# Designs tried in a protein design run: peptides against a protein of PDB entry 6PSE. Part 40

Target 1, 78 residues: chain A of PDB entry 6PSE
Amino acid sequence: PSEEEEYARLVMEAQPEWLRAEVKRLSHELAETTREKIQAAEYGLAVLEEKHQLKLQFEELEVDYEAIRSEMEQLKEA

## One batch from the design tools (peptide; made by RFdiffusion4, then SolubleMPNN)

Design b2_p13_8_s4 (from b2_p13_8, 8 letters changed)
Fold by OpenDDE base, seed 2:
Structure b2_p13_8_s4 (fold): chain B 78 residues (1-78), chain C 78 residues (1-78), chain A 13 residues (1-13)
Amino acid sequence: as target 1 above (78 residues)
Amino acid sequence: as target 1 above (78 residues)
Amino acid sequence: SADALYEEFKAKF
């Protein structure tokens, strides 16, 4: 049997004391994992914002660069 | 009593059938939350890579911009 | 809420 099947069997055969302990264990792990998920989401949002700000700066520089490039090209053609 | 205290009371007074169902519920939520946490981390890594590539492009453009700016400045001073 | 933040995060990706 798979680990999942073995675990399912254990749960079915377990006494109330074991089941209460398992509920407590799972509740604790769920709470921790939930906090970690939220933290990961917050981190991802922060990085995304940083990337967005960098993109804006890049686009502004591109505009300035093309302006100077165009002016330089005009001077060379004259 | 807090929600946590009320839940603890429920677990202590629950019958085996409820406890087994709760173990199943918590196991499912834990698996789902774990997957979501991992997914959030993967997304964060992807954005970090995108930001890094963008930063490299920005730095290259800055070099090119300063080169043209300097050349233009020299022409204006002549 | 925690879920709302996560969904916002996912929506931006």
Scores: peptide ipSAE 0.280, ipTM 0.851, DockQ to the pose 0.885
Fold by OpenDDE base, seed 1:
Structure b2_p13_8_s4 (fold): chain B 78 residues (1-78), chain C 78 residues (1-78), chain A 13 residues (1-13)
Amino acid sequence: as target 1 above (78 residues)
Amino acid sequence: as target 1 above (78 residues)
Amino acid sequence: SADALYEEFKAKF
């Protein structure tokens, strides 16, 4: 049987004391994993904000660059 | 008592059938939360890569901008 | 909440 099937059998045949311990274990792992999920989300949001700010700066520079490029083009054509 | 204390009492006094159901519930939530954590991490990495590419483009544009700016400055001073 | 933050993050993709 797969590990999943073996685990399912273990749960089905377990004594109450083991089941209580397993509930405690799973609760702990769930709490930890939930914390890690939150941290990952917080980090992702921070990076998104940084990327957004960088994009704004890039777009501003593009405008300035095109202005100077256009002026230079005009001077070279005259 | 707190919700945590009440839950702890519930687990301690529960019948095996309830405990098995709780193990199943917690296992499901743990699996789901784990999947979400991994997905969040993948998204974060994708955004980091996008930000990195944008930064490279920005730095390239800065170099080009400074070149034109310098040329324009020289022309105006002559 | 943790779930709300996660959903907010996902919504930006």
Scores: peptide ipSAE 0.314, ipTM 0.856, DockQ to the pose 0.911
Fold by OpenDDE base, seed 5:
Structure b2_p13_8_s4 (fold): chain B 78 residues (1-78), chain C 78 residues (1-78), chain A 13 residues (1-13)
Amino acid sequence: as target 1 above (78 residues)
Amino acid sequence: as target 1 above (78 residues)
Amino acid sequence: SADALYEEFKAKF
């Protein structure tokens, strides 16, 4: 039997004391996992913002580069 | 009493049938929240990679920009 | 909330 099937059987056959302990365990793990989900989301949002700022800097440099390139071309063609 | 205290009392006084249902509910929510956590982490990693590639492009453009700037300066000083 | 933050993050992808 799969671990899932074995666990399901355990829950079906368990005494109330075991079930109460399992509710407590699962509640704790859910709270912890929820916190970790939040942290992952916060981190991802921070990286998105950093990428956005970098993109703006890149676009500004592209404008400056094209300006110098154009000026250079004009000087050479004069 | 707080919601947490009320919930704790409910778990203590609950019949086995309710406890089994609660184990099932919590297991489901834990599985879902775990999936969401993993997905958030994957998204974050993808954005990190995109930011890294953008950084490489930015650094390459900086090199090209400085090359043209230097050449321009030399032409003007000649 | 945790769910709201997650949905906000997910919406940006």
Scores: peptide ipSAE 0.315, ipTM 0.855, DockQ to the pose 0.871
Fold by OpenDDE base, seed 3:
Parts: sequence; C-alpha cells; structure tokens
Structure b2_p13_8_s4 (fold): chain B 78 residues (1-78), chain C 78 residues (1-78), chain A 13 residues (1-13)
Amino acid sequence: as target 1 above (78 residues)
Amino acid sequence: as target 1 above (78 residues)
Amino acid sequence: SADALYEEFKAKF
C-alpha cells in the first residue's frame, strides 16, 4: 500500500485521543506554512518593485545615452 | 472566548467522525498551502534572476555612458 | 489577507 493509503487507514482506525493530537499537529503545520507563504509573497512583491524601479532608471539612462551619442556622432561627421 | 479557544473546545468535545473529517480538511488545506508556498518561492527566484540580469545591463550602459560623457566634456572644454 | 496577498503576488507574474 502507498504511504497515503497507510495514513488513511491509520486515521480510520485511530482513537479519539490520536485524532485530536493529529488535528493539533496539522493546525500547527498549516499555520506555519501559511506564514511562510505570506513571507514568500511579500518578498516577491518587494523584488518586483525593485526590478520596476531599476527598469525606470535604465530607461532614463538610455534616453540620456542616446542624446549624447547622437551629439557626438554629429560632431565627428562634421 | 477567542476564536482559537472556541475551536480548541470544539476539538475536545468532537466525536471521532468529526475529528476524522477535520484531519482530512486540514490535510487538504496544508497540501494546497504548501503548493502555493513553493510556487511563490519559484516566482520569487525567477524575478530575482530577471532583476540581476537587468542590473548587469544597467551597469554596462553606465560604463558606456560615462565614457561618451567624458569624451564630450573634454571636447567642450578644449 | 494571506490569500489576498498571495493572489496579488501571483497576478504580477
């Protein structure tokens, strides 16, 4: 039998005391995992914002660079 | 009583059939939340890599920009 | 709010 099938059998044959302990265990793990999910999402959003700001800076620099490059090219061709 | 205290009381007073159903519910939510956590982590890593690549491109452009800017400044001062 | 934050993050990808 798979581990899942064995676990399912354990749950069906378990006494109330074991079931209450299992509810407590699962509730704790769910709370921890939920917190970790939130933290991962918050971190991801922060990095996305940083990337967006960097992109804006990059685009500004591209405009400035092309302006100077064009002026320099005109001077060299004259 | 807090919602947590009320839930704790419910678990203590519950019949085995309710407890088995609750184990099943919590197991499902844990599996789903775990999947979401992993997905969030993967997305976070992807955006970090994109940000890193953008930073490298930005730094390359800064070098090129400063080179042209310096050359242009020298021409204007001569 | 936990789910809302996750969905907001997911929506930006």
Scores: peptide ipSAE 0.316, ipTM 0.856, DockQ to the pose 0.925

## One batch from the design tools (peptide; made by RFdiffusion4, then SolubleMPNN)

Design b2_p14_1_s1 (from b2_p14_1, 5 letters changed)
Fold by OpenDDE base, seed 1:
Structure b2_p14_1_s1 (fold): chain B 78 residues (1-78), chain C 78 residues (1-78), chain A 14 residues (1-14)
Amino acid sequence: as target 1 above (78 residues)
Amino acid sequence: as target 1 above (78 residues)
Amino acid sequence: SDEEILERFRKAKE
């Protein structure tokens, strides 16, 4: 039997006192996990925004660089 | 009474059938929330890595750009 | 791809 099946059986055969304790435990874990999920999402958003800004700057610099490089090359070959 | 206090009272006075259902509900929500948390963390890491690589490329290009810009400026002023 | 990731983060933040 899988762990899931074993757990399900435990829940079905458990006394009310155990069930109440389990509800409390799960509620606590859910609260913590929810907080962590939100934090992960917020961090991800921040990094994504930073990456986007950096990408724009990079693309702009690349255009400028190619322009100057081309001009320099022309001057050297003339 | 707060919602938390009311919920606690409900759990304390609930029948086993309700408690089992609540354990099932909470387990499901915890599983979903956990998956979402992990996924967000993984995506965040990927974006962070991409940003880091982009930053390195940007810094390299910036050095090259300044070198050419300086050379061009010198040629124009000479 | 970035747009998809953005949406996933927004969803997770809710």
Scores: peptide ipSAE 0.358, ipTM 0.854, DockQ to the pose 0.149
Fold by OpenDDE base, seed 5:
Structure b2_p14_1_s1 (fold): chain B 78 residues (1-78), chain C 78 residues (1-78), chain A 14 residues (1-14)
Amino acid sequence: as target 1 above (78 residues)
Amino acid sequence: as target 1 above (78 residues)
Amino acid sequence: SDEEILERFRKAKE
């Protein structure tokens, strides 16, 4: 039997005391995992914003670079 | 009493059938929340890597830009 | 896409 099937049998055959303990355990893990999920999302949003700002700066520099490159090319050809 | 205290009382006084159902509910929510947490972490890592690559490209362009800027300045001053 | 990733983060944050 799979671990899932074994766990299911355990739950079915468990006494109330074990079941109450399991509810407590699962509630704790759910709360912790939820906090971690939110933290991961907040971090991801922050990095995404940083990447966006960097992209804007990069594009601005590209425009400035091409302007100087073009001016330099014109001077050399004249 | 707080919601937490009321829930605790419910768990203490609940019959085995309710407890088994609660274990099932919590297990399902934990599994779902865990998947969402992992997914958020994976996307966060991907964005971080993209930002890093963009930073490297930006720094390369800065070097090229300063080289041309310097050359242009020298030509204008000569 | 960045938009899809953004939506995933938004959903996870809620």
Scores: peptide ipSAE 0.358, ipTM 0.853, DockQ to the pose 0.148
Fold by OpenDDE base, seed 2:
Structure b2_p14_1_s1 (fold): chain B 78 residues (1-78), chain C 78 residues (1-78), chain A 14 residues (1-14)
Amino acid sequence: as target 1 above (78 residues)
Amino acid sequence: as target 1 above (78 residues)
Amino acid sequence: SDEEILERFRKAKE
């Protein structure tokens, strides 16, 4: 039998005291996992914003670079 | 009373059938939340890696830009 | 895409 099937049988045959303890355990784990999920999402959003700002700076520098490159090329060909 | 206190009383007074259903509900929510947490972490890592690569490209362009800028400045001062 | 990732993060934060 799979662990899942064994757990299901345990729950089905369990006494109320065990079930209440299991509800408490699962509630605690769910709360912790939820906090961790939210934290991961907040971190991801922050990094994504930083990447976006960096992309804008990169594109601005590309424009400036091409302007100077073009000017230099014109001077060399004159 | 807080929602948490009301829920605690509900669990304490609940019948086995309700408790088994609650264990099942919480187990499913925990599994889903865990998958979402892992996915958020994986996406966060991917964005971080992309940002790092972009930073490297930006720094390379800065070096090239300063080289051309310096050459142009020298020509103007000559 | 970045837009898809953004929406996933927003949804996960809820």
Scores: peptide ipSAE 0.359, ipTM 0.854, DockQ to the pose 0.149
Fold by OpenDDE base, seed 3:
Structure b2_p14_1_s1 (fold): chain B 78 residues (1-78), chain C 78 residues (1-78), chain A 14 residues (1-14)
Amino acid sequence: as target 1 above (78 residues)
Amino acid sequence: as target 1 above (78 residues)
Amino acid sequence: SDEEILERFRKAKE
């Protein structure tokens, strides 16, 4: 039998005391995992914002660079 | 009483059938939350890598820009 | 896209 099937059997045959303990365990793990999920999302949002700011700076620099490059090219070709 | 205390009382006084159902519910939520956590982490890493690549490109452009700017400034001052 | 990723993070943060 699979681990899942064995676990299901355990739950089905368990006494109330074990079931209460399992509810407590799962509740704890769920709370912890939820906090970790939120933390991961918050970090991702922060990095995404940083990337966005960097992209804006990059695009501004590209415009300035092309302006100077064009002027320089005109001088060299004249 | 807090919601947590009320829930704790519910678990303590619950019948085995309710407890088994609660174990199933919590297991399901834990699995879903775990998947969401992992997904958020993976997306975060992807964004971080993209930001890193963009930063490298930005730094290269800065070097090129300063080179042309310096040359142009020299021409104007001569 | 960045918008799609943003939405994923928003959803996960909820």
Scores: peptide ipSAE 0.357, ipTM 0.854, DockQ to the pose 0.149

Design b2_p14_1_s2 (from b2_p14_1, 7 letters changed)
Fold by OpenDDE base, seed 2:
Structure b2_p14_1_s2 (fold): chain B 78 residues (1-78), chain C 78 residues (1-78), chain A 14 residues (1-14)
Amino acid sequence: as target 1 above (78 residues)
Amino acid sequence: as target 1 above (78 residues)
Amino acid sequence: SDEEIMRKFEEAKA
């Protein structure tokens, strides 16, 4: 039997005391995992915002670079 | 009483049939939340890599920009 | 897209 099938059998045969302990364990793990999920999402949003700001700065620099490049090219053509 | 205290009382007073159902419910929610956590982490890593690549491109452009700026300044000083 | 990723993070944060 798979681990999942063995666990299912354990739950079906378990006494109330074990079941209450298992509810408590699972509730704790769910709370921790939920906190970790939220933290990962918040971090992802922060990095995404940083990337967006960097992209704006990059685009501004590209405009400035092309302006100087164009001026230099004009001077060389004259 | 808080919702947490009320839930704790429910678990202590619950019959085995309810407890087995609650274990199943919590196991399902934990599996889903774990999947969502992993997915959020993977997306966060992808965004972080994209930001890093953009930063490298930005730094390369800054070098090129300063080179042209310096050349232009030299031409104006002569 | 960045907007799609942003939405996924907001959903995970909720």
Scores: peptide ipSAE 0.464, ipTM 0.864, DockQ to the pose 0.150
Fold by OpenDDE base, seed 1:
Structure b2_p14_1_s2 (fold): chain B 78 residues (1-78), chain C 78 residues (1-78), chain A 14 residues (1-14)
Amino acid sequence: as target 1 above (78 residues)
Amino acid sequence: as target 1 above (78 residues)
Amino acid sequence: SDEEIMRKFEEAKA
């Protein structure tokens, strides 16, 4: 049998005391996993903001670069 | 009583059939939350990679910009 | 898009 089928059988044959302990265990794991999910999302948002700021700096530099490049090109054509 | 205390009381007074259903519910929520956590982590990694590529492009443009700026400055001093 | 990714992160925090 698969691990899933074995676990399902264990749950069906378990006494109330084991089932209460399993509810407590699963509740704890769910709370921890939820915190980890939130932390991953918060980290992702922070990286998005950093990327956005970097993009703004890049676009500003690109404008300045094109200005100097154009001026230099005009001087070379004269 | 707090919601946590009320839930704890419900678990302690519940019949085995309710407890088995609660184990199934919590297992399902844990599986879904785990998938969402993994997905958030994968998206975070993708954004980090995009930010890294943008940083490389920015640094390359800075080098090119400083080269033209320096050449232009030398021409103005002559 | 960044907007789509941002939405997904906000949904994960909710």
Scores: peptide ipSAE 0.463, ipTM 0.863, DockQ to the pose 0.152
Fold by OpenDDE base, seed 5:
Structure b2_p14_1_s2 (fold): chain B 78 residues (1-78), chain C 78 residues (1-78), chain A 14 residues (1-14)
Amino acid sequence: as target 1 above (78 residues)
Amino acid sequence: as target 1 above (78 residues)
Amino acid sequence: SDEEIMRKFEEAKA
């Protein structure tokens, strides 16, 4: 049997004391995993904002670069 | 009593049938929340990699910009 | 897209 099938059998045959302990364990793990999910999302949003700011800086530099390149080209062709 | 205290009392007084159903519910929610956490982490990693590539492109453009700026300055001072 | 990724992060925070 798979581990999932074995676990399902354990739950079906378990005494109330084991079941109460399992509810407590699962509740704790769910709370921790939920916190970790939120933290991962918050980190992702922060990195996304940093990437956006970097993109704006890059685009500004591209404009400045093209301005100097164009001026240099005009001076060389004159 | 708080909702947490009321829930704790419910678990203590619950019949085995309710406890088995609660284990099943919590197991399902834990599995879904775990999947969502992993997905958020994967998205965060992807954005981080994109930001890194953009940073490399930005640094390369800065080098090219400084080269043209320096050449322009030298021509104007000559 | 960045907008789609942003939405996925907001969904994960909900």
Scores: peptide ipSAE 0.464, ipTM 0.863, DockQ to the pose 0.150
Fold by OpenDDE base, seed 3:
Structure b2_p14_1_s2 (fold): chain B 78 residues (1-78), chain C 78 residues (1-78), chain A 14 residues (1-14)
Amino acid sequence: as target 1 above (78 residues)
Amino acid sequence: as target 1 above (78 residues)
Amino acid sequence: SDEEIMRKFEEAKA
């Protein structure tokens, strides 16, 4: 039998004391996993904001670069 | 009593049939939350990689900009 | 898009 089938059998044959303990265990794991999910999302948002700021800086520099490049070309052709 | 205290009481007083159903419910929620956590982590990684690529492009442009700026300054001062 | 990704993160925080 698969581990899943064995687990299912265990749950079906378990005494109330074991079942209560299992509810507690699963509740704990759910809480931890939920916290980790939120943390991952918060981290992602932070990186996304940093990327956005970097993009703005890049675009500004690109404008400045093109301005100087154009002026340089004019000077060399004059 | 808090919701947590009420839930704890429910678990303590519950019949085996309810407890088995609760184990199933919690297992399902844990699986879903785990999937969502993984997805958030994957998105975060993708954004991080994009940010890194943008950073490389920015640094390259900065080098090019400084080169042209310096050359322009030399031409204007000559 | 970044907006879509942002939305996904906000959903994960909910």
Scores: peptide ipSAE 0.467, ipTM 0.864, DockQ to the pose 0.152

Design b2_p14_1_s3 (from b2_p14_1, 7 letters changed)
Fold by OpenDDE base, seed 1:
Structure b2_p14_1_s3 (fold): chain B 78 residues (1-78), chain C 78 residues (1-78), chain A 14 residues (1-14)
Amino acid sequence: as target 1 above (78 residues)
Amino acid sequence: as target 1 above (78 residues)
Amino acid sequence: SDEEVLEKFREAKA
């Protein structure tokens, strides 16, 4: 039998006291996993914002670079 | 009473059939929340990699910009 | 896209 089938059988044959303990255990794990999910999302948002700021800086530098490149090109052609 | 206290009371007074259903519900929510956590982490890693690649491009452009700027400065001083 | 990723993070955080 699979672990899933064995667990299902355990739940079906369990006494109320075990079932209450299992509800408590699962509730705790769900709360922790939910917190971890939120933390992962918050971190992702922070990195996304950092990438956005870096992109703005890159685009600004690109404009400045093209301006100087164009000026130098004109000087070399004269 | 708080919602938490009311829920705790419900669990304590519940019949085995309700408790088994609650175990199933919580197991399902835990599985879904776990999947969402993993997905958020994967997206975060992808954004981090994109930011890293952008940083490399930015640093390369910065080197090229300084080279042209320096050349232009020398020409203007002559 | 960044917009799609942003939405995924917002959904996960909600």
Scores: peptide ipSAE 0.384, ipTM 0.855, DockQ to the pose 0.150
Fold by OpenDDE base, seed 2:
Structure b2_p14_1_s3 (fold): chain B 78 residues (1-78), chain C 78 residues (1-78), chain A 14 residues (1-14)
Amino acid sequence: as target 1 above (78 residues)
Amino acid sequence: as target 1 above (78 residues)
Amino acid sequence: SDEEVLEKFREAKA
């Protein structure tokens, strides 16, 4: 039998005291996993914003670079 | 009483049939929340890698920009 | 896209 099938059988045959303890365990793990999920999402949002700001700075520098490059090319052709 | 205190009382007074259903519910929510956590972490890693590559490109462009700027300044001072 | 990733983070945070 798979671990899932064995666990399902355990739940079906369990006494109320074990079931109450299992509800408490699962509630704790769910709360912890939920906190970790939220933290991962918040971190991802922060990095995405940083990437966006960096992209804007990069595009501004590209404009400035092309302006100087064009001026230099004109001076060399003259 | 807080919602947490009311839920704790419900678990303490519940019959085995309700407790088995609650274990099943919590197991399902934990599995879904775990999947969402992993997905958020994977997206966060991808964005972080993209930001890192963009930072490298930005730093390379800064070097090229300063080289042209310096050459232009030298030409204007001659 | 960045917008799709943004929505995935918002969904995960909710």
Scores: peptide ipSAE 0.386, ipTM 0.856, DockQ to the pose 0.149
Fold by OpenDDE base, seed 5:
Structure b2_p14_1_s3 (fold): chain B 78 residues (1-78), chain C 78 residues (1-78), chain A 14 residues (1-14)
Amino acid sequence: as target 1 above (78 residues)
Amino acid sequence: as target 1 above (78 residues)
Amino acid sequence: SDEEVLEKFREAKA
């Protein structure tokens, strides 16, 4: 049997004391996992904003670079 | 009493049938929340890698820009 | 897209 099937059997055959302990365990794990999910999302949002700011800086530098390149080309051809 | 205290009392006074249903509910929510946490982490890693590549491109463009700027300055001063 | 990724983070944070 799979671990999932074995766990399901354990839950069906368990005494109330074990079931109460399992509810407590699962509630704790759910709370921790929820906190970790939120933290992962907050980190992702921060990195995404940093990438966006870097992209804007890159595009500004590209404009400045093309301006100097064009001026240099004109000075060399005239 | 707080909702947490009321929930704790419910768990202590609950019949085995309710406890088994609660284990099933919490197991399902934990599985879903875990999947969402992993997905958020994977997306965050992808954005971080994209930001890193963009940073490398930006630094390369800065080098090229300074080279042209320096050449332009030398041509104007000579 | 960045917009799709942004939405995924908002969903995960909610």
Scores: peptide ipSAE 0.385, ipTM 0.855, DockQ to the pose 0.149
Fold by OpenDDE base, seed 3:
Structure b2_p14_1_s3 (fold): chain B 78 residues (1-78), chain C 78 residues (1-78), chain A 14 residues (1-14)
Amino acid sequence: as target 1 above (78 residues)
Amino acid sequence: as target 1 above (78 residues)
Amino acid sequence: SDEEVLEKFREAKA
């Protein structure tokens, strides 16, 4: 039998005391996992914002670069 | 009583059939939340990698910009 | 897109 099948049998044959303990265990794990999910999302949002700011800076620099490049080309051709 | 206290009482007074159903429910929610956590982490990693690549491009452009700026300054001062 | 990723993070945070 798979671990899943064995677990299912355990749940079916368990006494109320074990079942209550299992509910408590699962509730705790769910709470922890939920916290971790939120934390991962918050981290992702922060990185995304940083990337956005960097993108804006990059685009600004690109505009400035092209301006100077064009001016330089004009001076060299004159 | 808080919702948490009410839930605790429910678990304490519940019959085995309800407890088994609750174990199943919590197991399902845990699985879903775990998947969502992993997904958030994967997205965060992807954004981080994109930010890193953008940073490299920005640094390269900055070097090129400074080179042209310096050359332009020399030409204007000659 | 970044907007799509943003929405996914918001959903995960909610």
Scores: peptide ipSAE 0.384, ipTM 0.856, DockQ to the pose 0.151

